# Peptides against a protein of PDB entry 5HOI, part 148

Target 1, 351 residues: chain A of PDB entry 5HOI
Amino acid sequence: FRYMPFSPAGTPFGFTDRRYLTMNEVGYVSTVKNSEQYSITVSFFDVGRFREYHFEDLFGYDLCFLNEKGTLFGQSKTGQIQYRPHDSIHSNWTKIIPLQAGERITSVAATPVRVIVGTSLGYFRSFNQFGVPFAVEKTSPIVALTAQNYRVFSVHYSQFHGLSYSLSELGTSSKRYYKRECPLPMSLPNINSDMKKDANLDYYNFNPMGIKSLFFSSYGDPCIFGSDNTLLLLSKWRSPEESKWLPILDSNMEIWKMSGGKETTDIHVWPLALAYDTLNCILVKGKHIWPEFPLPLPSEMEIRMPVFVKSKLLEENKAILNKKNEIGADTEAEEGEEDKEIQIPVSMAAE

## One batch from the design tools (peptide; made by RFdiffusion4, then SolubleMPNN)

Design b1_p17_7_s4 (from b1_p17_7, 7 letters changed)
Fold by OpenDDE base, seed 2:
Structure b1_p17_7_s4 (fold): chain B 351 residues (1-351), chain A 17 residues (1-17)
Amino acid sequence: as target 1 above (351 residues)
Amino acid sequence: PLEPRPYTRQLVPEFPE
């Protein structure tokens, strides 16, 4: 096992000179290899509110977090971090995070009020938006971070216990836990079954945890999107006893419905954010499960709990086909049984 | 009073007891 730098919805280079460092509802950050240097571009979806900007990266930033006020960059090996406000009114700042031998920054997060750095040894470092430190806490090894306002969602990894999560609030004087290193019921990538395709191996080498993204919803609920393409939402997190993970979207099931019940292996959901009841995402077409260049326009996918089982829909459609065959409708369309569009009931498409 | 977040209730049909 190797700790890799994680950024929300970040993509690998693959065989290209470019990748996305991060993307979310605000925009996307790309990096391009230019010999020994990198060119970073910070792009926005709301082009009326924000202006795209670029800069030269001499450090090889491999960690990124984008928010409405600025972009945080990090270098996993050197411990260098940089915060760049979008507005020219505020100055950029840099800091070196002290790392032990073999320690890596594994994830970074930034809000308009907090900067968070997590490491492979479980050091959780908190700062204000100006890089003034608040505290250093030692936790289980951190593999992913996201933050909204004062709240932090952290994912931890143990070789013995697998994935855990914490939900905390970073006040001015103290850190409050709502959840502290609780089991995270997310499936890890299955190395034996999923790695049969070279594209999956490349992604696994980039992101061994299979966490495509994690974010807070528009309501401020922690969300995570794993390798199983299921969106999990942490419900009732304010009540420790009632808190539960809800599978609010099976994106593979939704793609299967959108394809008329055909098994498509060339369409993939790449998560950006959850706004109300819609997953903002990139619909990726092609061999890679991640978006390439240029970035496709974002799509909205309505969240639906996976109540329907493919097998039941296939059985119902077989039963409908058998009933049509008994009624003697000699529709001579010899188009192979595999290519018939599954009629999804209109009631299931409109609600 | 923590306002009940409406969408986390709508997604989980309360199974009637």
Scores: peptide ipSAE 0.000, ipTM 0.373, DockQ to the pose 0.026
Fold by OpenDDE base, seed 4:
Structure b1_p17_7_s4 (fold): chain B 351 residues (1-351), chain A 17 residues (1-17)
Amino acid sequence: as target 1 above (351 residues)
Amino acid sequence: PLEPRPYTRQLVPEFPE
């Protein structure tokens, strides 16, 4: 296993000179390779609130986190980080994170009040928004981070225990845990089934955990979107004994519904954020499971627990069609291969 | 009592007994 730099909804280069370093509900950060340097662009969905900006990157930033106040960049190998406020009134700052031999920064997160750096050795480093350090904690190896306000959702990996997660609050004087290295019931990428497509191998090499994104919902609940395209939400995390992961959306099921029950292999959900009851996402069309350039407009997908079994829906629709054909069998209506769009019952739209 | 966040009400259809 190799620790790779993770950023929320980051994309690989593939065979291109460009990729997204990160994207969320605020915007998207792209990098374009130009010989030995990179040009980074920070773009926003709300063009009325924010102005797009770009800069030359001589360091080759491979980590990024975007928030409403600024962008955090990191270089996984050198330990360099840079915070760039969107507002020019606030100064950019740089810092070098001390790394041990073979240590990598695996993830970075930033809020308007905190900067967090996680490493492949499990060093959890916290800073304020000005790069002033609070603490260094040793945890299990960190593979992903996200943060909202003072809260941090961290994903950890152990070769023996698989994925775990922590949920913590970074106060001024102390770190409080709501959850500490608890098992994360997320499916890992299936190397044997999924690697039959070269595009999936490229993505797996970029992101071997298959974590497409992780974020906090608008309500401040930890969310994770894995390689199974299921959105998991951590419910009741304030009550340690009652806390559970809820599969609140099977995006493959929703794409299957949107296609009229046709198996589509060319439409993919790319998660951005969870706002209220809707997943903000990019609907990716094409060979790659990640968005290419230009970025499509975000789409909203209503969250629904995956209670439906495709086989049952197909059987029920066949039974409805057979009943309609039994009632209609007296009319010699030609077998036009009308692509009989599976009518998803309206009840499935209302639950 | 911390009011249950809106998400907990909508995502659990009370299965009728």
Scores: peptide ipSAE 0.000, ipTM 0.375, DockQ to the pose 0.025; fails the geometry check
Fold by OpenDDE base, seed 5:
Structure b1_p17_7_s4 (fold): chain B 351 residues (1-351), chain A 17 residues (1-17)
Amino acid sequence: as target 1 above (351 residues)
Amino acid sequence: PLEPRPYTRQLVPEFPE
């Protein structure tokens, strides 16, 4: 296992000179390799509110976090971080994070009020939006971070315990934990089944944890989207004993429904954010599970608890077909059996 | 123009036990 730099919804280069460093509901950050340099572009979905900007990256930033006020960049190996406000009124700042031998920055997060840096040795470093440090804490190795306002959702990895998570609030004087290194019930990528496709191997090498993204919902609940393409939401996190992960969307099931019950291997959900009752996502078409260039328009997918079992829906549809054949025995229409789209009941179709 | 949906705290419906 190697600790890799993680950014929310970041994509690998693959065989290309370009990738997305991060994307969310605000926009997307791309980097293009130009010889020994990189050109970074910060693009926005709301082009009326924000102006796209670009700059030359001499450091090779491999970590990114985008928010409504600015973009945080990081270099996993050198420990350099840069914050770039979207508004030109505020100055950019750069800082070097001290790293031990073999330590990597594994994730960065930024809000309008906090900057967070997590490392492969479990150093959790907090700053204000101006790069003034608050504290350094030693935790289990950090593999992913996201933040909203003063709250931080951190994912940790242990070789012995697998994935854990913390939910904390970064006040002015102190860090408060709501959850501290609790088990995260997320499936890790299955090396043996999924690695048969070269594209899945490339993604696994880029992101060994299979965490496609993590974010806070519009309600401020921690969300994570793993390699199983299930959206997990942390419910009741204010009550430590009542807190539970809810599988609020099986995106593979929703794609299967949208395809009329056909097994599609060429459509993939790429998560951006959870707003109210809808997952904002990119519907990726093709062999790669991640979006390529140009970025498709975002889609909305309604959250639905995975109550339906694919096998039961197939059995019910077979039973409906058999009943139609029993009633329709008098009309000899030999229209070929193979192409009959599974009528998903309208109540199960996303309106 | 998507009207700004009001910030209705739709709590995930507690499935009745």
Scores: peptide ipSAE 0.000, ipTM 0.378, DockQ to the pose 0.021
Fold by OpenDDE base, seed 3:
Structure b1_p17_7_s4 (fold): chain B 351 residues (1-351), chain A 17 residues (1-17)
Amino acid sequence: as target 1 above (351 residues)
Amino acid sequence: PLEPRPYTRQLVPEFPE
């Protein structure tokens, strides 16, 4: 296994000179490769609130985290991190994270009050927004981080135990755990079945955990979106015994509904954020499962628990068609069976 | 400050136990 740098909703270069370092509800960070240097652009969805900016990157930043106050960059191999406030009132700062031989920064997160760095050896490093260190903790190897205010959602990997997660609060005096290295019930990408498409292999080499994104909801619940395209939400995390992961959206099922029950292989959900009852996402149309350039406008997808089984809906629709054919036996309309749109029940139709 | 009702209480219908 190889630890790769993870950023929320980051995309690979593929065969292009450009990629998204990260994207969320605030905006998107792109990098373009120019010979031995990179040009980074920080773009925003709310163009009235924020101004797009760009800079030259001589370090090759491969880690990024965007929030409403600034952008954190990191270089996984050198240990360099840079924080760039969006407002020019606050200065940019750069720091080198000390790395051991073979250690890499695997993920970074930033809030208006905290900067977090996670490594392949499981070093969890916390800083304030000015890069002043608070603590260094040794955990299981960190593969992904997100943060909201003082809360941190971390994903850990063990070769023996698979994926685990922690939920912690970085107060002024101490770190509190709500959850500490608990099992994460997320499916890993299946190399043998899912890699039949070359485009999936390129994405797997970029992101071997298949974590497309992780974020906190607008209500502060940890969310994760895996390679199975299921949105998991951590429910009741304040009660250690009652806490559970809820599959709140099967995005493949929702795409199938939106297509009138047709199998679509060219539409993909790319998660940005969870705002109230809607998944903010990019609907990607094309060969790649990730957004290309230019970035499409964000879409909203209503959250629905996957209670319905696709096979039952297909059986019910066949039964309705058979009843219509029994009643309509006298009209020779040879309208070809293949193009019949599946009648999705109104309660299941995407509004 | 009213603690915002956790998302799960608003949108997950409590399956009646």
Scores: peptide ipSAE 0.000, ipTM 0.375, DockQ to the pose 0.024

Design b1_p17_8_s1 (from b1_p17_8, 10 letters changed)
Fold by OpenDDE base, seed 1:
Structure b1_p17_8_s1 (fold): chain B 351 residues (1-351), chain A 17 residues (1-17)
Amino acid sequence: as target 1 above (351 residues)
Amino acid sequence: SIREKAAKRIEELLKQP
C-alpha cells in the first residue's frame, strides 16, 4: 500500500495529459500537462454565479478542494498549499506545510472559514480561511478529508485496523470530536477481483482506497462513496451510541433499475454531492469509471432513504415557526434549534 | 420527475456506442 493524494471526485490522467483535480456541486477543477508545467482551470456549474478562471501551475498541484468561496490547492510531496478565492477582491495566499522525510499531504479540505491539511503520518493541520494556523494534531494516517463550515470528516488508514473515520468541529478555541477514529464499514478495493480490467488497475494506482468521493450532505451528514458504488451516510452522529452508517444508494442497482433491467456494466455513477434526497452525480459511459473530457452534464439520482422526512420535518418546523410568529408569541427563537439533528423516525429507515 | 430525467439520460447513454 502507498499513500496517494486524494481529492473528492478527482480523476486520474490515465493515458491523457488532463484530469480533474476535484469536482462537486459547485464545479470542477481540471489540470492539463503542458511540458514541465500545468494549466489549471476552475470551472463552475452555475455560470451565472461564478466566472471560470485559469492559471499556470509551476508546482504540479495534485490535491484540490473546491468550495463556494475559493479553491484550495496542494502539492503532496513539497507541502505547498495555495488558496485562491473565486472573487478578485480577496487575495490568494500560499504556504509550505512542513513535511517529514517520506511524509505526504494526502488530502486537503477548505470551507469559507477553515482550511484543513491531512498527511500520511497523521498530522492534522487546521487553519482559518486566511491561512492562519490554529493547531497541529497527531492522528492515525489520514487518507481523505472533507469539510463543511466548521465540521471536518476525516478518513484514516491503519495496516492493522483498516479504515476509520473521525467527525470533528473546529471552533475558534477548540476541536470537538463527535466521532474519533471509529471503524469505517467501507470495503477496500479487491485487487484480485476488480483488477482484471487494466482501467481498474490504473484507477487503483491513483486511488488505492477506492474512495471516489466524500462530502457532507446538505443536512450536514458525512457521506462517502466507495469502490462498491454504494453511498454511505452517517446517521445520528450527534448521538454516539445511535450513530450508524446507512447504505442510502446502491448506484449500480439504481442504474440497472432505471435502464429497465438492461446491461449497464459500462455505465458508472461518479458522485458529486448529496443535495437533500438526491445524489448529484456524473453518469459516465465507457471503460473508465470516471468522467473524461468534456465533462458530461450532472445528473440527479434519488436516494432510497426517507430523507423526505428531513425535508418534511424542516418544512413542518418552518411552518410551526411561522405560525408561532403569526400568533405574536415572543418566543425568542433560540437560533440554536436549527442545528439540532433532525431525528428520522425508526419506522421509515427500515423501508 | 428526477427519476425520469435520470432514466432518460441512462437510455441516451445506452444508445451511444
Scores: peptide ipSAE 0.530, ipTM 0.950, DockQ to the pose 0.572
Fold by OpenDDE base, seed 3:
Structure b1_p17_8_s1 (fold): chain B 351 residues (1-351), chain A 17 residues (1-17)
Amino acid sequence: as target 1 above (351 residues)
Amino acid sequence: SIREKAAKRIEELLKQP
């Protein structure tokens, strides 16, 4: 096994001179090999909100994370990172992460308020959006990172224990754990069954964990999409004893159903984000399980949550709150309501 | 619907060579 640089929904070069470094609901970052350098383009799905930009990369960035405020780049071998705000008012910054002999940056993540770097030796490094360091923590080897606001979802790998995950919050003074190196019930790629197609071997060499992407949902739930094409969502993560992974979408089964039961073995879901009750994704046709160039328009797949639709519960709760306000009850607006987990009515949990 | 749009896109992809 080798630790490889991971970025959410990143694609391999294959036999081409270009690949996607990362993609999500905001946009997609591509890189093209130009002799001894690379040309990087940051593109957006909402062309009215953001302007596409490009630059020459002399370092060969192999790690990327895109958010609504900027793009973080990393070079796995040299330890160089660069943050590029989308707004030209804010300055770009660079930093070198000190690496030990044989250590690699394996993943990077960025929010509007935090930058996170994870390594093959399990160094977890946190910074603010300006590259000012907070702390260095030693964990199990980090293979993937994502972040939303102050929260970080990390995936770890041990040769002895397999995959684990952590969920943490990076406050101003300290790191809080909601989950710390708990078992991750995700299947690893099976080399013997899937490698009958050369395309699967190329992807396995690029991404040995088979993690196509990981992200936070619009409700702040950690999500992961593995090689089995099942979307897993971490439910009840605020309650350590009640927390569970929910298989909220089998994408292969859903494609098969939507086709009317036709053979769909050459149709692939490439995950971008979970917005409310819809998976934003690229539908791909071909031998490669990843999108080629040009990038197709995103598609939406409705998830069937086994227990409840969070959007409906949120609308019902807002309607109840609005009715209470009309009745002139002094509901002290507890400023903390947005961070309260939506309580599932016991009647809906029993189906 | 969202489902009908996704189903239509899958049908379009299945018709491609």
Scores: peptide ipSAE 0.528, ipTM 0.949, DockQ to the pose 0.513
Fold by OpenDDE base, seed 4:
Structure b1_p17_8_s1 (fold): chain B 351 residues (1-351), chain A 17 residues (1-17)
Amino acid sequence: as target 1 above (351 residues)
Amino acid sequence: SIREKAAKRIEELLKQP
């Protein structure tokens, strides 16, 4: 096993001179090899909101994270990071993350208020949006990061314990954990079954964890999309004892259903984001499970929980409603809209 | 619907060589 640089929905070069460094609901970042340098383009799905921009990359950035305010770049081997605001009003900044011998930056994340760097040795480095450091924490080896506002979803890997995850909030003075290195019930790529196709081997060498993407939903829930093409959502993460991963979409099954039961082995979902109850994704046809160039327009897929999970969520929602009705009417505590747990709509649980 | 749009896109992809 080798720690590889990970970026959400990043694609390999394959046999080409170009790849996507990252993509999400905001846009996509591409890099093209130009002799000894790279040309990076930051493109947006909302062309009216943002202007596409490009620059020459002399460092060979292999890590990227895109948000609504800027793009974070990283070089896994040198430790160089660059933040580029989309707006020209704010200055770009560059830093070098100190790396030990053999240490690599494995993932980077950025929000409008935080920059996070994770390493193969498990150094978790936090910064503000201006690159001012807050803290350095030692964790298990980090393989993937995403962040929304002040919240960070981190995936860790141990050769002995497999995948784990953390969910944390990066305040100004302290880091709070909602979840700390808890087991992540995600299937790893099956080397023996999938290696029969050269294209799968190339992707495995690029991303040995098979994490196609990870993001926060529009409601602020951690989501992960693995090699099994199942979208997992972390439910009830505010209640550590009740927190669970929900398989909210089997994308292979959903493609099969939407085709009318045709063979769909060459059609792939490439995840971008979860907006409410819809997975924003790229539908890809071909031997490669990732999008090529030009990038197809995004598609939306409604989430489809397995019947067993749906039934259980319906029972839990009924039990929550009954408990709310037994606790008498008096405390309309304005628990601000921000803390509403994803109520999976009862309608989605009924199919 | 969202589902119909996605189904149409899959049908278009299935028709591609």
Scores: peptide ipSAE 0.527, ipTM 0.948, DockQ to the pose 0.620
Fold by OpenDDE base, seed 2:
Structure b1_p17_8_s1 (fold): chain B 351 residues (1-351), chain A 17 residues (1-17)
Amino acid sequence: as target 1 above (351 residues)
Amino acid sequence: SIREKAAKRIEELLKQP
């Protein structure tokens, strides 16, 4: 087994000189190999909100995370990281993460307020958006990271225990765990059955865990999309005993249904984000399960029931809050009320 | 609908060589 650098929805080079370092709902980051250097382009889906930019990369960045305020880059072997704000007001910063012999940066994540670096030895390093360090924690080996605001979803790997996950909040003075190295019920790629096709072997060599992407939903729920093409959502994560993974979309089955039951073995979902009750994704046709160049326009796939009930309950709760505010009740909206877990009524779980 | 747009895109992809 070899630890490989992971970025959300990153693609391999394959037989080409170009790849996507990462992509999500904000945009996509590409790199092109030019002799001994790379040219990186940061592109956006909302062309009215952000301007595309490019730069020359002399370091060979193989890790990337894109957010609404900037892009984090990392070099897995050297430990170099760079943060590039999308605006011209804030300065770029670069630093070197100290690595032990054989240690690799395996994943990086960035929000407008936090930068996170995870390594093959399980060093979890946290910084603010300006690269000021908060803490270094030793965990199980980190294979993937994503973050939203102050929250971090981390995936860990042990040769003895397989995949685990953590969900944590990075305050200014402390790290809170909602989940700490709990078993992750995701299927790993099956080397014996799936590797009979050359395209699957190339992807496995790039990403041995088969994690196509991980993200937080628009409602702040951790999501993961594995090699089985099933979208898993972590429900009830605020209640440790009630927390469960929900298979909210079988993308292969959904493609098959939408085709009218035709053969769809060459059509693939490449996940970007979960926005409300829809998976934002790239629909790919071909031998490769990942998008090539140019990037196709994103598509939306409707997900099944648990999150649709959550959206209705959010709208109802917002309508109740708005009515309370109109009635002049001094509800001190404690800044924590937006973070209350929406309980699905038992009556709606049966429809 | 969202579903109809996705279904149409899949149909377009199925027609590609």
Scores: peptide ipSAE 0.527, ipTM 0.949, DockQ to the pose 0.545

